# Ledger of designs, part 182: peptides against a protein of PDB entry 6DSZ

Target 1, 361 residues: chain A of PDB entry 6DSZ
Amino acid sequence: NYVVTAQKPTAVNGCVTGHFTSAEDLNLLIAKNTRLEIYVVTAEGLRPVKEVGMYGKIAVMELFRPKGESKDLLFILTAKYNACILEYKQSGESIDIITRAHGNVQDRIGRPSETGIIGIIDPECRMIGLRLYDGLFKVIPLDRDNKELKAFNIRLEELHVIDVKFLYGCQAPTICFVYQDPQGRHVKTYEVSLREKEFNKGPWKQENVEAEASMVIAVPEPFGGAIIIGQESITYHNGDKYLAIAPPIIKQSTIVCHNRVDPNGSRYLLGDMEGRLFMLLLEKEEQMDGTVTLKDLRVELLGETSIAECLTYLDNGVVFVGSRLGDSQLVKLNVDSNEQGSYVVAMETFTNLGPIVDMCV

## One batch from the design tools (peptide; made by RFdiffusion4, then SolubleMPNN)

Design b2_p19_6_s2 (from b2_p19_6, 8 letters changed)
Fold by OpenDDE base, seed 3:
Structure b2_p19_6_s2 (fold): chain B 361 residues (1-361), chain A 19 residues (1-19)
Amino acid sequence: as target 1 above (361 residues)
Amino acid sequence: MEKVKEALEELKKEEEEKK
């Protein structure tokens, strides 16, 4: 009996950074198909802490901190619509991953969206939003005492949602989304009423955005609003201010992922289909009344990496590049460029052995 | 190039101020 030790998955399909093991520890969490890897970020590199097998391919992985929690909780949704909220517990040397809440959020009726599963968390931790099916937005209310994740659907008039996020700084949970109709792509906002289980009119909309607008970035306070990334343009809108840039460099390859560098949303990392790593910068303008407004947007090429499925900024200019198609990397951003003009140096490379073809023999 | 350097210097400074 050759126990073919099933090779562990190596292709990365998600990564997040936060404080999951403790309030003080910086963690990198990596999703590799059904496997969750938990690391502590140290001055010496990534220290492995725990590996967790999930009951399905991880489709959504998000850290969030409800009011009065000392550390982040982890929301996971699988491709089979199993949802859970996980907590890290350590007692001496004993490490446990505790399921605080779980549920299956599959609907009997609905067309699975072609753009896949989207899961988002309200910044104030009031709800989780899920785009699983065309024309439906699923809401999971976040309640501390609820071990069973219960969801309800709100009907979306917009059948073809491309991307969706919760906005920051909103009195009510507010989503911002890119959708496509026969006239093109548009951006819209809705307030989500937990009480009435319906959408209310959001604070703003932007009709006729770029035809290839593919990503929404919710911008934290003080800026608020959202960034919309397309093939040719990057736009910002917050209801009061609109800005657009069309840097020629982004036309060369499609931006496919992003990650926030700063808690205040002043800088983002962008990755494209050619493995180019960019920084998106939000230039501030301080008004005489102390309000901060967005002055300009800028995109700068940092260098080249593996083709990112996901990016996450760690600390000290260190970035994790999670790759599905190539090797994942830990890279350093350097102040001084190398001889090739790159500001990116690979610190560590994680070999991708490719998809585990389940050879069901 | 200079603009990238400036942005990375600012990032470095902010990370040093958090320690």
Scores: peptide ipSAE 0.420, ipTM 0.898, DockQ to the pose 0.802
Fold by OpenDDE base, seed 4:
Structure b2_p19_6_s2 (fold): chain B 361 residues (1-361), chain A 19 residues (1-19)
Amino acid sequence: as target 1 above (361 residues)
Amino acid sequence: MEKVKEALEELKKEEEEKK
């Protein structure tokens, strides 16, 4: 009986950066199918800390820090709708990943959305939102003392949600989403009432966005609002201000992932289907009253990487490029371009062996 | 090119100021 040690998955399907192991440590967490890899980001590179096997393919992986937590917690949702909140604990040399809460969030009735599972966390850690099924938004209230993740559904009138995020700076948890109807794609907001288990009217909407609008980025304060990424355009809206750009360079290939560089949302990384890496810049305008408003949006081509499934900015201009189709990379952003005009240099490459065909031999 | 460099210089400066 050759125990064919099932090759560990190498294709990356998610990555996140935060402070999971401690308040001080910067971590990179990588989802590879059923495996979670945890690294500490150091000046010398990525230090492996732990690998964790999950009970299914990781579909959502998000770090969040509830009030009164010293470090980030990890929310995971699997493709089998198993949800958990994980905490890292270390006691001397003993490293444990503790399940603080768990639950199954599968519904008996519902059409699984064709665009897959979306999981989002309210920036104020009031709830987790899940788009699992068409016409439903699932809410998991975040309660520190609850070991059982309980969820409820709110009906969405909008059946074809493309992407959804929680907005920042909202009194009530507020979602912003792109949806498609027979008239095209639109952006809408809803407030989520935990008490009434319903949607209230959100602060704004934008009808008739670009037909290929595919991603929502929630922008932190002081700007607030959201960025909507399309095939040809990038738009910003916060209820009071609207800005749109249509840089020709993004039209060449579809932007497929993004990551925030700055806590204040002044810079984002964008990756496209050709492996091009861009920086999206939010240009500030300081008003006489000390308020900061968005002056302009700008997109700059940094260089080329592996085709990103996910991006995460680490520190010091280092970016992890998680790839499903190619090799994942650790890349450095340089101030000076190389001879080819690229500002991106590969520091490390992580070989992708391709899809693990479960060849039961 | 200059605009990219400027953005990366600003990023570098901010990262150096955090240390």
Scores: peptide ipSAE 0.405, ipTM 0.894, DockQ to the pose 0.798
Fold by OpenDDE base, seed 2:
Structure b2_p19_6_s2 (fold): chain B 361 residues (1-361), chain A 19 residues (1-19)
Amino acid sequence: as target 1 above (361 residues)
Amino acid sequence: MEKVKEALEELKKEEEEKK
């Protein structure tokens, strides 16, 4: 009887940073298949707090803070469509992860989308949105007293959604998405009515974006709007202002992940398929009326890392690089480049033993 | 090179101002 000690999964599928354990603690949460790892970010590095086994592969992991919560809650959706909202509770040395709400959001009908599961949370915590199936947008209303996550579907006319986010600063929950039709790729917005359970016309759209437009970044106030990342271009749109850049450096490899550095959305990290790490910068212009507008976009190459599945800025120029294909890394951004011209230094490397190929014997 | 350094100096300054 060879007890195959099932090796713990090492490939990272997702990571998020926030204040999950307390209002004061900075946490790094790492999804490794069915395992959630919770760390506190300290001056000495990552301190492990707890590991949690999930009832399936983690497909979505997002931190959010409902109005009147002192710390973040965690939304998880599994690949088997089990949804939960988790809370961290500590009482002395006793640490509990409490399920505040749960539900299964699987539909009996629908084609699973080829681009996989997308889960997003409204910045004002009014709802969770899920793109699980082609031509459907699932909504989970966020209600504090509801232990059962109830969802409803809204029909999307756009069958091939590439990416979707909730926008910031909208009176009603508003999604922005890239979709593909026979004419190419486009960006559209919809308002989501919880009351009527339907889409209303959103504030703006942009037809005929770059053919390889693949990611939407919702930009917080004061800028608002969204960034659309393609193979050759990065574009900004907020309904009033449009700006596009086509830096030659991004054409060399596909950008596959991003993370916001600043709460105001002035800086982002970008990772590509070659493991290059970039900073995207939003330059502000203050108008005479006191409004802040986007002046310019720029992209700067920082250095190379493992190929990121996910990125998260921690603190003090420290970045966690979650990798599925290679070793995950804790890296430091330095003001001065090294001898190779890189501004990135690996602080710690976490060995990836590869995907456990479930050999169905 | 100078533009990258400037961006990282600004980031460093903002992180120092939060402490």
Scores: peptide ipSAE 0.395, ipTM 0.892, DockQ to the pose 0.784
Fold by OpenDDE base, seed 1:
Structure b2_p19_6_s2 (fold): chain B 361 residues (1-361), chain A 19 residues (1-19)
Amino acid sequence: as target 1 above (361 residues)
Amino acid sequence: MEKVKEALEELKKEEEEKK
């Protein structure tokens, strides 16, 4: 009897950082197909805490902190549309991952979107938004007392959504999305009414963005608004201010992932298809009235890593590079460049043994 | 190169101020 020890997945398909185990602990959470790995970030490195098996491939993994929670909760959506909200609970040495809420959010009718599943959480934790099917936006209201995740659909006129995020600082939950129509790619905003279960007109739109605009980054206050990343350009818009840059260096390879470094959204990490790591910088201008406005955008090349599927800044210039195609890495950002001009040094490398072929035996 | 160094020095400074 060859006990084929099912080889644990090594390819990373998602990562997030936050305070999941406690209010004080910094955690790294890594999705590897059906496996969730939970680490505590320490001065000595990553300490493993728990591994969790999920009932399907993890498609969405997001941390969020409802008002009055001491630590973050974890939202997971699987590729089979099983949704759950998880809580970490420790009692002495006993560690439990508690399911606070769960549900299946699959629709009987709908065309699954070609760009896959998108899951987003309102920064004020009013709702979860899901783009699962073309022409539909699914809303899961966040209610603390509800153990069953119930969802409803709002019809989108825009059939080809490329990416979507919730904006910060909005009185009502507001989405910002890139979509494609026969005229090109555009950015639009909608307010989401939980009461009426419909979209209202959002605060702004930007028609005719770059043809290859692929990602939306919601920017926290005080800047607010969104960054739109394309193949050739990076643009900022908040309804009042528009800025665009076209740094030649980003044309060499497509940006495929991003992560916010600062809580205020002043810095972002960007990863491209060649494994180049960039920093996007939002330069602020303080007005005489104390208002902060965006002065400029800048992109700087830091160095090279494994091709990132996901990036997350931890602390002290340490970045986790989650890779699907190569080895995942912990890397250090250094003030001084090495002999090759790189500011990136690999601290630890996690061998990727390739895709788990589900050998149906 | 100088601009990258400056950005990383600022990041380092902010991380030191959080401790």
Scores: peptide ipSAE 0.403, ipTM 0.894, DockQ to the pose 0.788

Design b2_p19_6_s3 (from b2_p19_6, 9 letters changed)
Fold by OpenDDE base, seed 4:
Structure b2_p19_6_s3 (fold): chain B 361 residues (1-361), chain A 19 residues (1-19)
Amino acid sequence: as target 1 above (361 residues)
Amino acid sequence: SEKVEKALKELEEERLAKK
């Protein structure tokens, strides 16, 4: 019996940073197909803590902190629609990943979306939203005492959603999404009523955005609103203010991932299909009344990395570049550019062995 | 962290000074 130790997956399909192991620890969580890797970020580098096998390919992985939790919980959705909320527990040397809640969120009726599974969490932890099927938005109310994740669907009139996020600073949970219709791509918002299980009109919409608008970034307070990333343009809208930039440098390759650097949403990392790493900067303007508004958007090229599937800012200018197509990297952002004008230095490289072809020989 | 904010502000200032 050759136990062919199935080669562990090396391609990264998701990463997230937060405080999962403790309130004080900074963690990096990496999804590699069915494998979840948990690291503690230290001054010396990434310290491995635990590896967890999932019952399916991880499709969504998000950290969130409900009111009165000391540390983050982990939401996972698999490609087979198995949802769970996980908690890290350590007692001495014993490390347990506890399932706080679980459920299957598969529908018997619905067309799986061609753009794949999208999972989002309300910043105030009121609900989880899932775009699994065209014309449906699934809601999982977050309740602490419920071990069973229950979901309901709300019908979306917009059948072709490209990306969706929950907005910050909204009285009711509010989604912002890019969708496509025969007239082009548009941005719309909806409030989500948990009570009535319906959408209400959101605070704003923007019709006829860039034809290749592909990503929504929800911006925290004090700015609020959303950033819409296209092929040629980056736009900001919060209902009151609209700003657009079209930096020529982003036209060279499609931006495919992003990650927030600052808790206040002043800076974001952007990665493109060529492995270029950018900084998106939100310039603030402080009004006489103390209100902070967006003055300008800037994009700065930092350097080149492996082609990112996901990006995660850690701390002290360190970034994890999760790659599906190439080697994942731990990179350092420097203040001074090198001789080539790059601010990026590779600290560590994680070999990607490519797709595990399960050759059953 | 304040260090990263400072570092990236310094990046921005240096880049603005070279243009």
Scores: peptide ipSAE 0.189, ipTM 0.685, DockQ to the pose 0.092
Fold by OpenDDE base, seed 3:
Structure b2_p19_6_s3 (fold): chain B 361 residues (1-361), chain A 19 residues (1-19)
Amino acid sequence: as target 1 above (361 residues)
Amino acid sequence: SEKVEKALKELEEERLAKK
């Protein structure tokens, strides 16, 4: 019996940072096809804790902390529409990944969206939203006692959703999304009624955004609102304030991923298709009434990395660059630039051996 | 951590000072 030790996947298709193993531990979770890798971030580097095989390719991986939980839970959706909520439990040296809830969220009808699976979690942990099919928004209500993930669909009039996020600071769960119609790309918001299982009118919309607007970033309080990233422009909108920048540097290559650095949403990492790493900065203005508003947006080139599929800020200026096309990296952001003007130093490189071609021989 | 915020603020300040 030749146990062909199937080569473990090395291409990264998702990464998240949070407190999954404990309230105090900082974790890096890496999705590599069907494999989940769990690390503890230490001063010495990444300490491997556990590897988990999933029942399919991981399509969505998000950490979230419901009220009353001491640590984050992990939501995973596979490409075969198997959803689960995972909890880390450790008892001495015994490590268990417990399924708190699971379900299959596949529909028998619907066109799978060309932009792939989008999964989002309400910041207040009221629901999970899924864009799986054109013209449908799937909602999974989050209930603490429910071991079965039940979902329902809400019809979206907007058939071609590009990206969607839940907004922060909303009384009701509110989505913000970029969609395309024959007139171009637009941004809209909807409130999600769990009771009525329908959309209500959201707080704002922005028609005729940049034609290549591709990403929505939900901005935490005190700013609130969303950032819309395009090919040529970055815009902010929160219903009351609109601000747009068009830095020439972002036009050179498409931004493909982002990650929030600060809990208050003052800084974001951006990665493009050339492996350039940027910092997006939100400049605050404090009003006389104590309200904080966005004064300006700024983009700064940090340096170059592997082409990021995903980015996650860890700690102490360390960033994990998850790459599908190249080697994944741990990089450090330095205060001082090198002779080339780069603030990025590679600390560790994780060899990508390419796609496991299952050669069925 | 407060150290990271400081380091990144310092990074930002230095970048602002060099522009």
Scores: peptide ipSAE 0.201, ipTM 0.683, DockQ to the pose 0.097
Fold by OpenDDE base, seed 5:
Structure b2_p19_6_s3 (fold): chain B 361 residues (1-361), chain A 19 residues (1-19)
Amino acid sequence: as target 1 above (361 residues)
Amino acid sequence: SEKVEKALKELEEERLAKK
């Protein structure tokens, strides 16, 4: 009798930080295949609150706060295209995860994109965008009264989208994406018309970016715009300003994940395929009129961690390193470097037992 | 680097200011 103890999944495939349990609580949400783990971040570490089984592998997990909500809602999309919006509700000691809305967003026609599922939320909570299939951008309008997540497709001329984000500070929902064509990789923007269910011309484009440009980071106000991360370069563009850096240190290993440290978008964490943790800094210049402009970009090595699938800054210089290939970690960023020049100290390690082979016998 | 140390110090100061 091989008691296949159904070991809980330990490999992390997503993480997000926000205020899900309350307006005041800082939460870490961890996706481990079909399981969602909810923690409260405390001074003592991670306090487990709830574990939720999902109806499939979590492919997208994003927190968002619609206008008038006191706390964040959670959008989840599974690999089977089941979408839901979840709310945390506590009534005394009773904890419930409420499904505010749900739907299946699978199309009968379409080529699933080779780069997988991308899900993004407009910063003003007007819509959810999904890149599920080549040549299509799916939109889920966010309506508070709608329990059924309805979606529509907009045709995307750019068949090979690498990454996509919604931009901040746009009158209309605006996407920024890296795409590949026979001439190379490019960045383009589109406004999304919910009314007309079409794309309008976006505020800017950047043709012929680095050939290995792989990630888009939407930058909050006051800077706005986007950061494009490649193998050799990091670029910033907001329509008016362009900056590029090519620090030799990033050429050594591909950056694979990122997370914003502060709400103003002045600092980001970057993780590479070797487990190196970097800080990307946006240096500001304050003009005489009180306008803040981006002066420079800098990348600084913090130290080494497990190879991150996802990163999230918690608080107090603590970072959660979600790893699929190795052990996940809580790490502390210290002001002073150690003897090796590292600013990173592991606080807690979460053993990864490897892939749960769902042998459906 | 002095820049990392500065950035990390700013994070610590921001933390202390929220308490």
Scores: peptide ipSAE 0.254, ipTM 0.819, DockQ to the pose 0.856; fails the geometry check
Fold by OpenDDE base, seed 2:
Structure b2_p19_6_s3 (fold): chain B 361 residues (1-361), chain A 19 residues (1-19)
Amino acid sequence: as target 1 above (361 residues)
Amino acid sequence: SEKVEKALKELEEERLAKK
């Protein structure tokens, strides 16, 4: 009798940090295929709180805080297009994960995008945006009392979207995306009208970006705008200011993930396909009128980790490196480099047993 | 680099000030 103990999935396919269990607790949430793991970040390390089985592979996992909520809510979309908004509720020792809202957002007609599912949340919590199918942008309006997640589609003229984010500081929800056409890769913005269920012209566009531009980072205020990451270049644009750098160090391997370190968007962690960890720095310039503008961009190598699928800055220079291909890690960023010039020290390693090949027996 | 050290130090100081 081989008790095939179904090994729990160990490969990480997503991670987020925020205040999910309470307003005061810092949480790390880890997606491992169909499994959601919830931790509290403590001075002693990660304290496990709850594990949740999902009704499918987690494709999107985002924390957000609507106006009037004391703590973050969790949006999950599965690979089978089941959407839910989850709330953590504790009553004494009883821990419940409550479904605030749910829905299936699958369309009967559409070509699933080759770059997979993208899910984004407006920073002002007006809507969720989904790129599920080529030529469609799905919108889920966020209403406080609606238990049913209803969605509508807006036609997107740009068929090959590489990445998309909502911008910060926009009167209307505004998306910024990298797309590919026969002429190359471009960046465009659209305002999303909930009322008219259409796109309006966004504040800016940038045609003919780097051919391998792969990632959009929305930058919060005071800078605003977006960072576009390519193979050879990192660019910033906010409609008024454009700045580009081409640090030779990033040419060696493709940057595949990022995480914002500061609430003001002055620092980011970047991970590449070789497991190199970088810090992206936005240098500010204060103008005579009190406005803050971007002066410069810098990339600095911190060290090496497991190949990150996702990164989350926790606290006190601790970073969670979620890995799909290797072992996940907790790493410490030190002020002083070691003898090898690395600022990264592994604190804990979480063994990845590899993909559970669903042996359909 | 001195810039990385400065950035990491500032990050630590900002976090310590919030506790």
Scores: peptide ipSAE 0.254, ipTM 0.815, DockQ to the pose 0.811; fails the geometry check

